# Designs tried in a protein design run: peptides against a protein of PDB entry 2Q3Z. Part 86

Target 1, 272 residues: chain A of PDB entry 2Q3Z
Amino acid sequence: YVLTQQGFIYQGSAKFIKNIPWNFGQFEDGILDICLILLDVNPKFLKNAGRDCSRRSSPVYVGRVVSGMVNCNDDQGVLLGRWDNNYGDGVSPMSWIGSVDILRRWKNHGCQRVKYGQCWVFAAVACTVLRCLGIPTRVVTNYNSAHDQNSNLLIEYFRNEFGEIQGDKSEMIWNFHCWVESWMTRPDLQPGYEGWQALDPTPQEKSEGTYCCGPVPVRAIKEGDLSTKYDAPFVFAEVNADVVDWIQQDDGSVHKSINRSLIVGLKISTKS
Target 2, 254 residues: chain A of PDB entry 2Q3Z as posed
Amino acid sequence: YVLTQQGFIYQGSAKFIKNIPWNFGQFQDGILDICLILLDVNPKFLKNAGRDCSRRSSPVYVGRVGSGMVNCNDDQGVLLGRWDNNYGDGVSPMSWIGSVDILRRWKNHGCQRVKYGQCWVFAAVACTVLRCLGIPTRVVTNYNSAHDSNLLIEYFRNSEMIWNFHCWVESWMTRPDLQPGYEGWQALDPTPQEKSEGTYCCGPVPVRAIKEGDLSTKYDAPFVFAEVNADVVDWIQKSINRSLIVGLKISTKS

## One batch from the design tools (peptide; made by RFdiffusion4, then SolubleMPNN)

Design b2_p16_2_s2 (from b2_p16_2, 13 letters changed)
Fold by OpenDDE base, seed 4:
Structure b2_p16_2_s2 (fold): chain B 272 residues (1-272), chain A 16 residues (1-16)
Amino acid sequence: as target 1 above (272 residues)
Amino acid sequence: RITILRLGNKTYVFVQ
């Protein structure tokens, strides 16, 4: 999960799984330097370099920064997402075969956003960066496995005392989605949440004002602990199709009010 | 097809 430079990214559908060869290239010349530049141009560094650098020993912190910086939303991040099939002014997301070219282009053009990426591109670049930084990481593909079942998952979480719905509204449509899982301890959480952590660099939702996602323990997602930072409800929605209503109490505790369990999703991780 | 709709503290996931 750190040493392998060549791999596959899984795409397609649950019924028709496809894979594409991908060069992660974390040990290629100059790639580590580019990853360090990525850290040095992140908003937290620009705001307070000393504080940012002091936190780089934390995989949790670094993972979250990388999640935000792989996309160019809100910062000088690497990739601009585009999904409208109009890629004439850049490179089609489907044309990439590795992270190295993307990262080099980004750096060589003064950290200007590279056009274009989609979920697997974001995930693959994030995987490269995280591996470069010594964080064991794999790309994960989640397929819609309920092709024959129209299932609605409703996750109601973090209700205020008045039951008011507050927050940003967004909609994303996918046949599959890719993100990364990184192995790390979680000293910022209760014991038992060490291990694989989900991170999603695809700009879908803002987390604490930035288009980033995670890290969140895979265990928390499996157990339905949606109170666990970071972004557990969002990641839960990405991997599950259940109608579940969670009520967050003032003390931060989360209680299930309604549970209609339909776990829908086929998750495939890269094998090293 | 997976549609994720986040509406405030609610997330709707539509699997097609």
Scores: peptide ipSAE 0.021, ipTM 0.588, DockQ to the pose 0.109
Fold by OpenDDE base, seed 2:
Structure b2_p16_2_s2 (fold): chain B 272 residues (1-272), chain A 16 residues (1-16)
Amino acid sequence: as target 1 above (272 residues)
Amino acid sequence: RITILRLGNKTYVFVQ
């Protein structure tokens, strides 16, 4: 059972389309330094600097670190996620137009979390950082496209009697989700899993105690090899999951309210 | 480029 985050920012029947240009800016001045700071404040470095540094030659290791550090969960990471449309004490996720400003704000404020991000913001910042560190990376967007198809995995979340999702709204189901794919070899895996690896910096589920995800071979996900590290079941669920909405009553009873099949029909990768 | 599409209570983000 894997939980995905849902962002309902807009309640209503109104349709709104907004195009936002995004500057990744991995080559802008000072960004590399900020990315290095990001590595130097990661929990693994703080625990054992020598060990962390010795592993930075591995894009697998670095990718996993970056996935964890782009979000501020559990560490001095870059972005605080928020999905409740209350952004008055920060910057609306929809107002960002690039990764550079976010990274600069983070660094300039003593590595304090930047408010706020959502999936595409997390993904875009991760993409910038990974590119800056020399790892070929692209942002990937997945859209829900089909219902009534059998998925191999179930996502369950609970609502109260008023229809409100219980717990952190970050556990909600996305109508779409963004993450990154990075190109790397996987010497830690069996042959054939080199190539694009999925990484998800949006804090959704803890992996080995930290809100991070991946890298996992895109091939493994496509082939349904859920045994492949890292976090294959989670990533698989992001693209192939049935959603079960449970209502938890005050007495602790749980009732199934909605059964939705989330089939990811559109994977759009950017080559920019 | 990111496109955000809000349709009712659904939000879609397209990264171009």
Scores: peptide ipSAE 0.015, ipTM 0.542, DockQ to the pose 0.024
Fold by OpenDDE base, seed 3:
Structure b2_p16_2_s2 (fold): chain B 272 residues (1-272), chain A 16 residues (1-16)
Amino acid sequence: as target 1 above (272 residues)
Amino acid sequence: RITILRLGNKTYVFVQ
């Protein structure tokens, strides 16, 4: 989980599992330096360098910083996400084969956002950075299944009368999502929550004002302890949620179009 | 772009 530089990222669907070769490359030349730059340009460092540095001994703190800095939302982070299949002014998320090129591009262009990433790209880069910083980390792929009603959380999609998501948003049903799990102690929590912690670098929701997610104990998610920091309700929803599609008409009326439950169909983590 | 809004136990997802 720290030493392996080559691996696979699982994609596709629960019925059609695919993997892509991925070079994490945490020990390649200059990558550690880039990871340190990533820490040194984070908003917390810029605000109070002494405080930030004093907290870097905490994998909880570092994990949270990395989760925020892998995406370029709200900061000088690494990757810009895009999902509309318009990648002409950058690199298609599907074209990446490793984290090293992404990190080098980011650094070499003055810490400018790299175009473009999606969930597996965000997760893979986060995995590289965390491993480079000595935190055991694996990429996790969660395949969704719409068969059971076991969630306390509801995901609602708002669509226009034509079935399009409101705000010129693409109608996309995600059959899978990728994030990372890191092994760490949780002295900031009650006993028993040490072990794998979920972190999600894909910019989806703001946590304490920044697009970051976690760390949250995988155990807390499994046990339904949604009070556990950080971002337990969000991560729980990623794993298991009811999904409701709403259609908003021109007159402002909202109609429920689809109600489905998304449950974990299959969860695969990297073995290295 | 993905935007998520949490309201209680409800999560509103916007995908762009």
Scores: peptide ipSAE 0.025, ipTM 0.637, DockQ to the pose 0.084
Fold by OpenDDE base, seed 1:
Structure b2_p16_2_s2 (fold): chain B 272 residues (1-272), chain A 16 residues (1-16)
Amino acid sequence: as target 1 above (272 residues)
Amino acid sequence: RITILRLGNKTYVFVQ
C-alpha cells in the first residue's frame, strides 16, 4: 500500500465491474517534490507555516490537508472537477491513465488547476500523494445497490407540481463513487478506531469551510457512530441512504412520491 | 462511456 506503484481503478456498476490500469507512480522522479509543494501551498501553511509544519507528523492532519488540496476548490489544489461531458478546453477525465502526468502538469503550470477530474481521478491522485508521504493508502470504489434497505439517513428532495426540485443547487447521483482509505492510528479518538480511515477528495460538501472529507474510521461508519470526526454523517450517507422525493402542490400540501433505498452493494479496493 | 441524465436539479451520472 506504500511500495506498489501500479494498480487498478475499479469502475462501472455492481452488475458490470470494470477496471482500468493506473500508474500511481509515487516513487517516480520529482513526484515527492511535487507532493511537498502541495503541502507548502495549502491554506494552513500560508496562514501559519510554523504551525502547519509542526502538525505534518500527524497522518490525520496530513490526510485532511491532502483531501482538500487534491481538488482546486477553495485553494491552489490540483484538479478541477467536471461532469457535463464538455471537456474541450482540457483533458477528459476518462483519458487519464496515471497520477504522475496530472501532478507534473499541475506543478509545471505554476500550481494551476488541471482540467479535468471526476471521482476516480481525485481518489487516484490522493492515493499517490498519500503513499508518497508514507501513508498506506488504497482506492475504494463503492457501487450502488437498490435491493438492500439498511439506511439510517434520508436524502430529501422537494419538487413542485411540475417535478422541479425546489432550490438552486444541483444534486449529483452516481452509479459508483471512489474515494481513498488510509491506514493510521487515531490518537485523537477512543481506542479501537485505528486502522482504515476514509478520505474523500471529490468536492461535494464543505467541512470546516473547505471542500474536504475525513479522515473518519471505517469502523465508525460500519458501527453507525456518527459522532466521530471527521465528517462521519457525510461518509455514512455515501454508503447508505434513502432518497425521498416530496411533491409540494400549489395548495401547500406535500406528499411522498418516491422512496429509493441506495446502499453500497459492493465495495472494491486496490489489492496493493 | 459516460451518460448524464438531468431531471430537474438532480443529475445522474453513469460511468462504465
Scores: peptide ipSAE 0.026, ipTM 0.670, DockQ to the pose 0.040

Design b2_p16_2_s3 (from b2_p16_2, 11 letters changed)
Fold by OpenDDE base, seed 5:
Structure b2_p16_2_s3 (fold): chain B 272 residues (1-272), chain A 16 residues (1-16)
Amino acid sequence: as target 1 above (272 residues)
Amino acid sequence: RTTVLKRGNKTLVFVQ
């Protein structure tokens, strides 16, 4: 998980799984230096360098910093996300075949955000950085992945009498979503939560004021321990949210239906 | 039924 530089990222849908080859390249020339620059431009370092450096021995701390710095939201992070098919002023997210070019572009342009990324690009870059820093990490793909915005563990759709979705469609389900899992101990938690920890560098929701996510023990997610830091409810919802359909009639009455036809969550982890 | 919105190689899924 640290030594492998080439791998695959799973994409497509649950019924039609696809994969792309990816060069993580964590040991290529200059990549370690770029990862150190990434740490040195993070908001915590800029605020208090001594305190930030003293905490870099903790993979929990480093994982959370990397999750925030892979996206350019709130900081001088690496990638700008875009999903509207208008990529003419940058590089299409679908064009990337490795993390090395992205990281080099970021550094060579004075830590200017690279255009553009989507979930698998964010995940792959995070995987490269974490591996480079000695943290065993793998990319994870979750099919039918939910994005819960209000932390209620529900994806809610409001419909009129004609079946048309009304209101804000911000809560959504992706055909697939990618994040990373890193192996670490959790001395900040109760015993038993060592092992794989989920981290999500795609800027979906803020955690403690920053677009970052995790680390959260995979075990906590499996067992439904939503009190476990960091961001257990959000990650739990990605893999196990309930879908609720609300039908509003002309008289103002609302009917609730839990739709189980769409099953949220089918996680596939990389083997190496 | 499910409504599908394509965004690049990703798809946004809506339950109908």
Scores: peptide ipSAE 0.127, ipTM 0.798, DockQ to the pose 0.054; fails the geometry check
Fold by OpenDDE base, seed 2:
Structure b2_p16_2_s3 (fold): chain B 272 residues (1-272), chain A 16 residues (1-16)
Amino acid sequence: as target 1 above (272 residues)
Amino acid sequence: RTTVLKRGNKTLVFVQ
């Protein structure tokens, strides 16, 4: 059921759901070759080709590599993220209608980063690549709500006295967020965690030194098992988090400014 | 005062 090349990506908000048509195109001419190039330029391959190739039979390994390579952070990855509405030197994330053009542009420009992507673009490209590599994958959209309920995890933002976010720790708050889920076994985990695995190619946090996320069993997230690799706490927070804004004074004192509860898990939309 | 700016799908919160 995940073999369709055309689909929809869900966007918008919990109150106003929007979908856009998307051509995943995993079976279009040349796309498989591009996906193989993506694997062959990944940092692990460049470091040790034999070791990398020996692990490509593992969808867990491949999924993690793809999660890292769909973004251009830390490597020769596909997409550069941008969220400031300044897209004049590239393509607006909102303009893309499929993964094929993105992948072809990346390859045709010598694996140079494509400008620009946002979460659904990252997710869609990852979905294409994973499907192309034979891993059943779907795009998932999670909608945030402004519901004031206490969550199990806290996202903390530190700001200076002027309200400016301190450092690179600006955790991103989304009105919606997209990632992918891939179907695979998890022989590296305890029994029962086979099935859908969350992977997030949007560069948000580093995992083991690289901007990548997952795979983590969706079951583990649902059950609150945050001990499971990879990145269960992060993915859990994407679904359930309170936002706390802290003001850091020059003297090092920290004061709580805002406590916002963000419930992200109210509505999840999937399209295969 | 708190101001929330949305850019694309990202929300930024500022304290004034």
Scores: peptide ipSAE 0.035, ipTM 0.629, DockQ to the pose 0.068
Fold by OpenDDE base, seed 4:
Structure b2_p16_2_s3 (fold): chain B 272 residues (1-272), chain A 16 residues (1-16)
Amino acid sequence: as target 1 above (272 residues)
Amino acid sequence: RTTVLKRGNKTLVFVQ
C-alpha cells in the first residue's frame, strides 16, 4: 500500500466493472518534494506554520490536510473538479493515466489548479500523496447498484408534488464514486478505531468549513457509528445507503417516489 | 464521458 507505484482504478458500474491502469508514481523523482510543497501551501500552514508543522507527524492531521489540498476548493489545491463535459480549456479527467503528471503540472505552474479532475483522479492523486508521505493508502470505488437493497441507511429526499426536491442543499449522486482508505491509528478516538480510514478528496461537502472529508474509521462506518470524526454521516451515506425519494403531498402525507430507483453502494477496494 | 442529470436539488453524475 506504500510501495506499489502501478495499480488499477475501478470504474464503470457494479454489473460491468471496468478498470484503468494508473501510475501512482509516489517514488518518481521530485514527487516527494511536490507533496511537501502541497503541505506548505495548505491554509493551516499559511495561518500558523509552526503549528501545522508540529502536527505533520499525525497521519490523521496529514490525511485531512491532503483530503482538502488535493482539490483546489478553498485553497491552492491540486485539481479543479469539473463534471459538465466541457474540458476544452484543460485536460479531460478521463485522459489522465497517472498522478505524476498531475502533480508535476501543479507544481510547475506555480501551484495553480490543474484542469480537470473527477472522483477517481482526486482519489488517485490523494493516494499518491499519502503513500509518498508514508501513509498506507488504497483507492476505493463505490458503485451505485439497483441490485443491492440491504443498506443500513436510507437517504431520504423529499419532493413536492412537482417532483422538486425540498431542501437548501444540493445533493450529488454518482453512478460510481472513488475515494481513498488510509491505514492509521486513531488516538483521537475511542479504542478500536485503528485501521483503515476513509478520506474523500473530491469536493462535495464542506467539513469544518473546508472541502475535505475524513479520516473516518471504516469500522465506524461498518458499525454505523455516525458520531465518530470526521464526517462519519457523509461517508456512511456514500457506502451504505439506499437512496429513497419521498413525495410530500399538500396534506402532509408522504409516500415513496416513483421518479427514482433505489440505489445502494457496492464498495470495491484495491488489493494493494 | 460524463452525463449530468438534475433532479431538483439533486445531481446525478454518470461517468462512462
Scores: peptide ipSAE 0.029, ipTM 0.681, DockQ to the pose 0.046; fails the geometry check
Fold by OpenDDE base, seed 1:
Structure b2_p16_2_s3 (fold): chain B 272 residues (1-272), chain A 16 residues (1-16)
Amino acid sequence: as target 1 above (272 residues)
Amino acid sequence: RTTVLKRGNKTLVFVQ
């Protein structure tokens, strides 16, 4: 979780699981220096360097900073996400085979955002950075991963009387989604929440005004403790959200479709 | 129904 530089990232679908090899390369020359630059350009450092530096001994604090800085939303972060299949002005997310090239490109271009990333790329880069900083970290893949956009712990699909989906109003789930889990103590929480903490660097929802997510104890998610910081409801929904199909009639009335419940979430944790 | 995608894309999963 710290020493391994090569591993696999799981992709595909729940029915057709695939994997790709990935070079995390946390011990390659210059990578640690790049990770330190990442910390030194984060908004909290720019606002108050002394305060930021004093908090870098906390893996909770560092994990949250890294989750925000791996994406370029709101800051000088590493990766720009793109999902529309238009990658001609950059590198296709599917072309990356490791974190090292991404981090070197970012640094060598004056900390300009690298084009482009998707969930596994964000997760893999975060994994590299966290490992560099001495935090045991693994990439996690969740199949049928929900993205709750309105914090109601539901994934809602709206259809008309003809069965056509209202895409602008319906929430979507990922065929798969990747994030990271990091091992740390949680002195900021009640006893028992030490261990694996979920962090999600893919820009999905803002947390305290920044596109970041976590850390949140995996135990809290398992036990349904949604009061646990950070972002427990969002991460809980990724793996546990209920799916509701709505049928909207011409008169504006909505009815729940009588269908079997769709089960959200099948989490695969890497061991290498 | 789920769609097999190479990428981590959002998809609509129909409840049967």
Scores: peptide ipSAE 0.035, ipTM 0.713, DockQ to the pose 0.052

Design b2_p16_3_s1 (from b2_p16_3, 8 letters changed)
Fold by OpenDDE base, seed 2:
Structure b2_p16_3_s1 (fold): chain B 272 residues (1-272), chain A 16 residues (1-16)
Amino acid sequence: as target 1 above (272 residues)
Amino acid sequence: DDVEYHEWSTSKNLHA
């Protein structure tokens, strides 16, 4: 987990699993320095450097900072997300083959956001940074991954009588989504939540005012302990949300569609 | 390739 610089990221769909090779490169020249710069430009450091530095011994704290700083939302983070297939003014997310080039570009351009990333790119860069900082980390892929926008643990689709999705209000299910799991103790929680912690650097929802997610114990998610910090309900929904398909009739009545429940959550984790 | 597959099945238990 810390020592492996080359790996695979799983993509595709639950029915058609694919992988891509990825160079994490956490030990390549200058990468550690870039990771330290990433910490030194984070909003918490800029607000109070002494306080931020005093907390960098905590992998919980560092993990949360890295989750926020891998995306450029709300800060001088590394990557700008884009999903509309319009990448002409940057680099297509699909063209990246490693984290090193991304991190070098970010640093070399004065910590300007790199265009562009998607979930696996965010996850892979986070994995590189966390590994570089000595935190055992792996990339995780979840197929049929839910994005719960209203914290109700439901993905709700509204359709008209013709079965057309009324676009602007539909919560999203990704064919796949990637995040990271990091190994750490959780002295800030009750005993038994040590081990793998989920962190999601893809800017999906704000946590405490910042686009970041986790760390949350994988055990807490598996056991359904939604009270566990950080962001347990959101991560739980990613892997376990119920999908509700509603048909809205012209009279304003809403009926539950009998459509086959989309199975949310097929998680793949690498052991290497 | 040591891939560990986890099926998340907890959603059905919370709404039941």
Scores: peptide ipSAE 0.021, ipTM 0.588, DockQ to the pose 0.397
Fold by OpenDDE base, seed 5:
Structure b2_p16_3_s1 (fold): chain B 272 residues (1-272), chain A 16 residues (1-16)
Amino acid sequence: as target 1 above (272 residues)
Amino acid sequence: DDVEYHEWSTSKNLHA
């Protein structure tokens, strides 16, 4: 009997799909209280509690707050991200089996950031919090997920004549990336953008000065409406970025490599 | 749980 609080998170690669069991635990004892604390320590509440509380009836507002507060960047958020395989001073992201332990650790340590998370951990915690707050939410996995840092909808690699990547490698394609989709109406947009909204709690890029992403209508991404708030170009690039591989010669000339069409974007979601 | 698979658009070959 699969409890409604248990699910699977998809990982691995497009060719070798894996999954892990995850306990979301949105109805476990004390989890709602922790989610309310998360709202009460957010920067908008600290700046103006009355204004923040008046907006908590909006799933658009709450979704955006949660996407920012699941990471500890710029605030008292839940998780610190780390990807360098050096986890000796915390918990390896690969060791987590549910959101409940993470949220309890965060609260019990005075809202101190929990070490450590990666994309699926951020997504899973966001999913728990949003569900706990009454917002229908699912975890999404995107294989060959692009991270566009300069908002040009391109992932550009520069190589020398020997095929060695030049530069800081700031832009990358993840073998997989996880975020969440939440069901909500969008009264702040034109009609027809109700339904699934993408939210990304992994601290990849800043939106309006904070490491948060969304909500953006999945429909807007599918239709290529990049003017739609919030963060449509970034989310569009995650699933549809064009990859350009440049070869720089000794004379400074740059040529496009013809042979490497990287396929960006294979999305998997659970049916609600 | 029923899994929904979405193939998003392949990177456009900007050379075409």
Scores: peptide ipSAE 0.038, ipTM 0.660, DockQ to the pose 0.380
Fold by OpenDDE base, seed 1:
Structure b2_p16_3_s1 (fold): chain B 272 residues (1-272), chain A 16 residues (1-16)
Amino acid sequence: as target 1 above (272 residues)
Amino acid sequence: DDVEYHEWSTSKNLHA
C-alpha cells in the first residue's frame, strides 16, 4: 500500500461498477514537503505548535488531522467540494487523474483551496498524504452509501400517500462514496481494535466541530461497537443504515415503513 | 469514459 503510487479508484454503482486510474504519486518530487506544509498549516499547529508536533508520532492524531485538512472546510485545507455541475471557475472533479497536481496547485497558490473535489478526489488526496507520511492507506468505495445527518442510524424519507418523496431530502444515499482505510494501532482504545481504520476526508458531518471523520476501527463497525472513537455511528450508518419511509396520509396520520428494498452498503476495498 | 457523477440515489432509481 505505501509503496504503490498508481492504482484504481472504484466508482459507478453497485450494478455497474466502474474504475478510474489514479496516480497517488506519494514519492514524487516535492510531495513530502507539501504534506509537511499541510501539517504545519493545520488549526492545531497554529493554536499550539509544540503540542501538535508532539502528537505527530501518533497515526491516530495524524490521520484525524489529515482527514480535516484534505477538505478546506474550517481551515486552509486542500480541496473545495462541489456537486452542482458548476465548475467553470475551477477544475471539474472528474478531470483529475492524480493527487500530485492537486497538491502542487494547493501549495503553489499559497495553500488556497483547490476547486474542485468530490468524494473520490478527497479520498485519493488523503491516501497520498497518509502514504507519504508513512501510514499504510488504501482507498475504499462503498456503493449505496448512506449519509446520516441526525445520528439516528436511519435514512429517513418523508413520502406522501402516493409514495412520492416530500420536502428537502436532507438525508441521502450516494450511488457510491469513497473514503480511506489506514493501518494503525489504537492504544487509545481497548485491545483488539488495531488494524484498518476508516477515515473520511469528504466534508459530510462535523466531528468535534471540524469537518473530519475517524479514525474508527473497521472491526468496530463490523461488530457494531458504536462507542469507539472516532465517529463510529456516522461510519456505521454509511455502510449499515436502515431506510425508513414516513408515509403521510391525507388525514395527517403518519405511517412508519421499513424500506427493505433499499439496502445500504456494499463496500469494496482497492487491491492496490 | 463516462465517469458517473457522485449522484444521489433516489429510491426510485434503486428499485428500477
Scores: peptide ipSAE 0.028, ipTM 0.601, DockQ to the pose 0.066
Fold by OpenDDE base, seed 4:
Structure b2_p16_3_s1 (fold): chain B 272 residues (1-272), chain A 16 residues (1-16)
Amino acid sequence: as target 1 above (272 residues)
Amino acid sequence: DDVEYHEWSTSKNLHA
């Protein structure tokens, strides 16, 4: 995990799994320095450098910082996300083949946000940074990945009597979503939550006021311990949310239907 | 559908 500089990122859909080659490049020249700059421009460092530096020995702390700093939301982070297929003023997320160019661009432009990223780009950059910092990390792809916005562990669709989806579609299921899992101890939790921790650098929801996610023990997600910090409900929903259809009838009555045919969460992790 | 990017999917689209 730490030593692998090249790998694959899984994409596509549950039915049609694709992969792309990715150069993580955590050992390429200057990448470590860029990762350290990333830490030095984080809001916690800017607020209290001594306190931030004192906590950098904690992979939990660092992981959470990195998850926030890989995206440019709320800080001087690396990547600006964009999903509207309008990339003319930047680089298409689909054009990236590695983390190195992204990180170098970020640094070389005075830590200005790089345009643009999507989930796999965020995840891959986070993976590079975390590996560079000595944290064993892998990219994870989850097919039919839920984005729960209200922390109810449901993806809710409103439908008319004809089954047509109504409303703003604020909650969504991605064909795929990527995040990272990092290996670390969790001295801040009860014993037994050491191991793989999910971290999501894609700016989906705010955690404690910042667009970051995790670390949360994969075990906690597996066992349904949603009280476990950080962001267990959100990550749980990504892989386990139920889809609820609220069917509105002409009389204004609403019927709740659980869509059991939709399977949220088909996680693929790299074992290498 | 087989897509190469991060795409929002509805329950209908996932079953098509």
Scores: peptide ipSAE 0.034, ipTM 0.616, DockQ to the pose 0.066

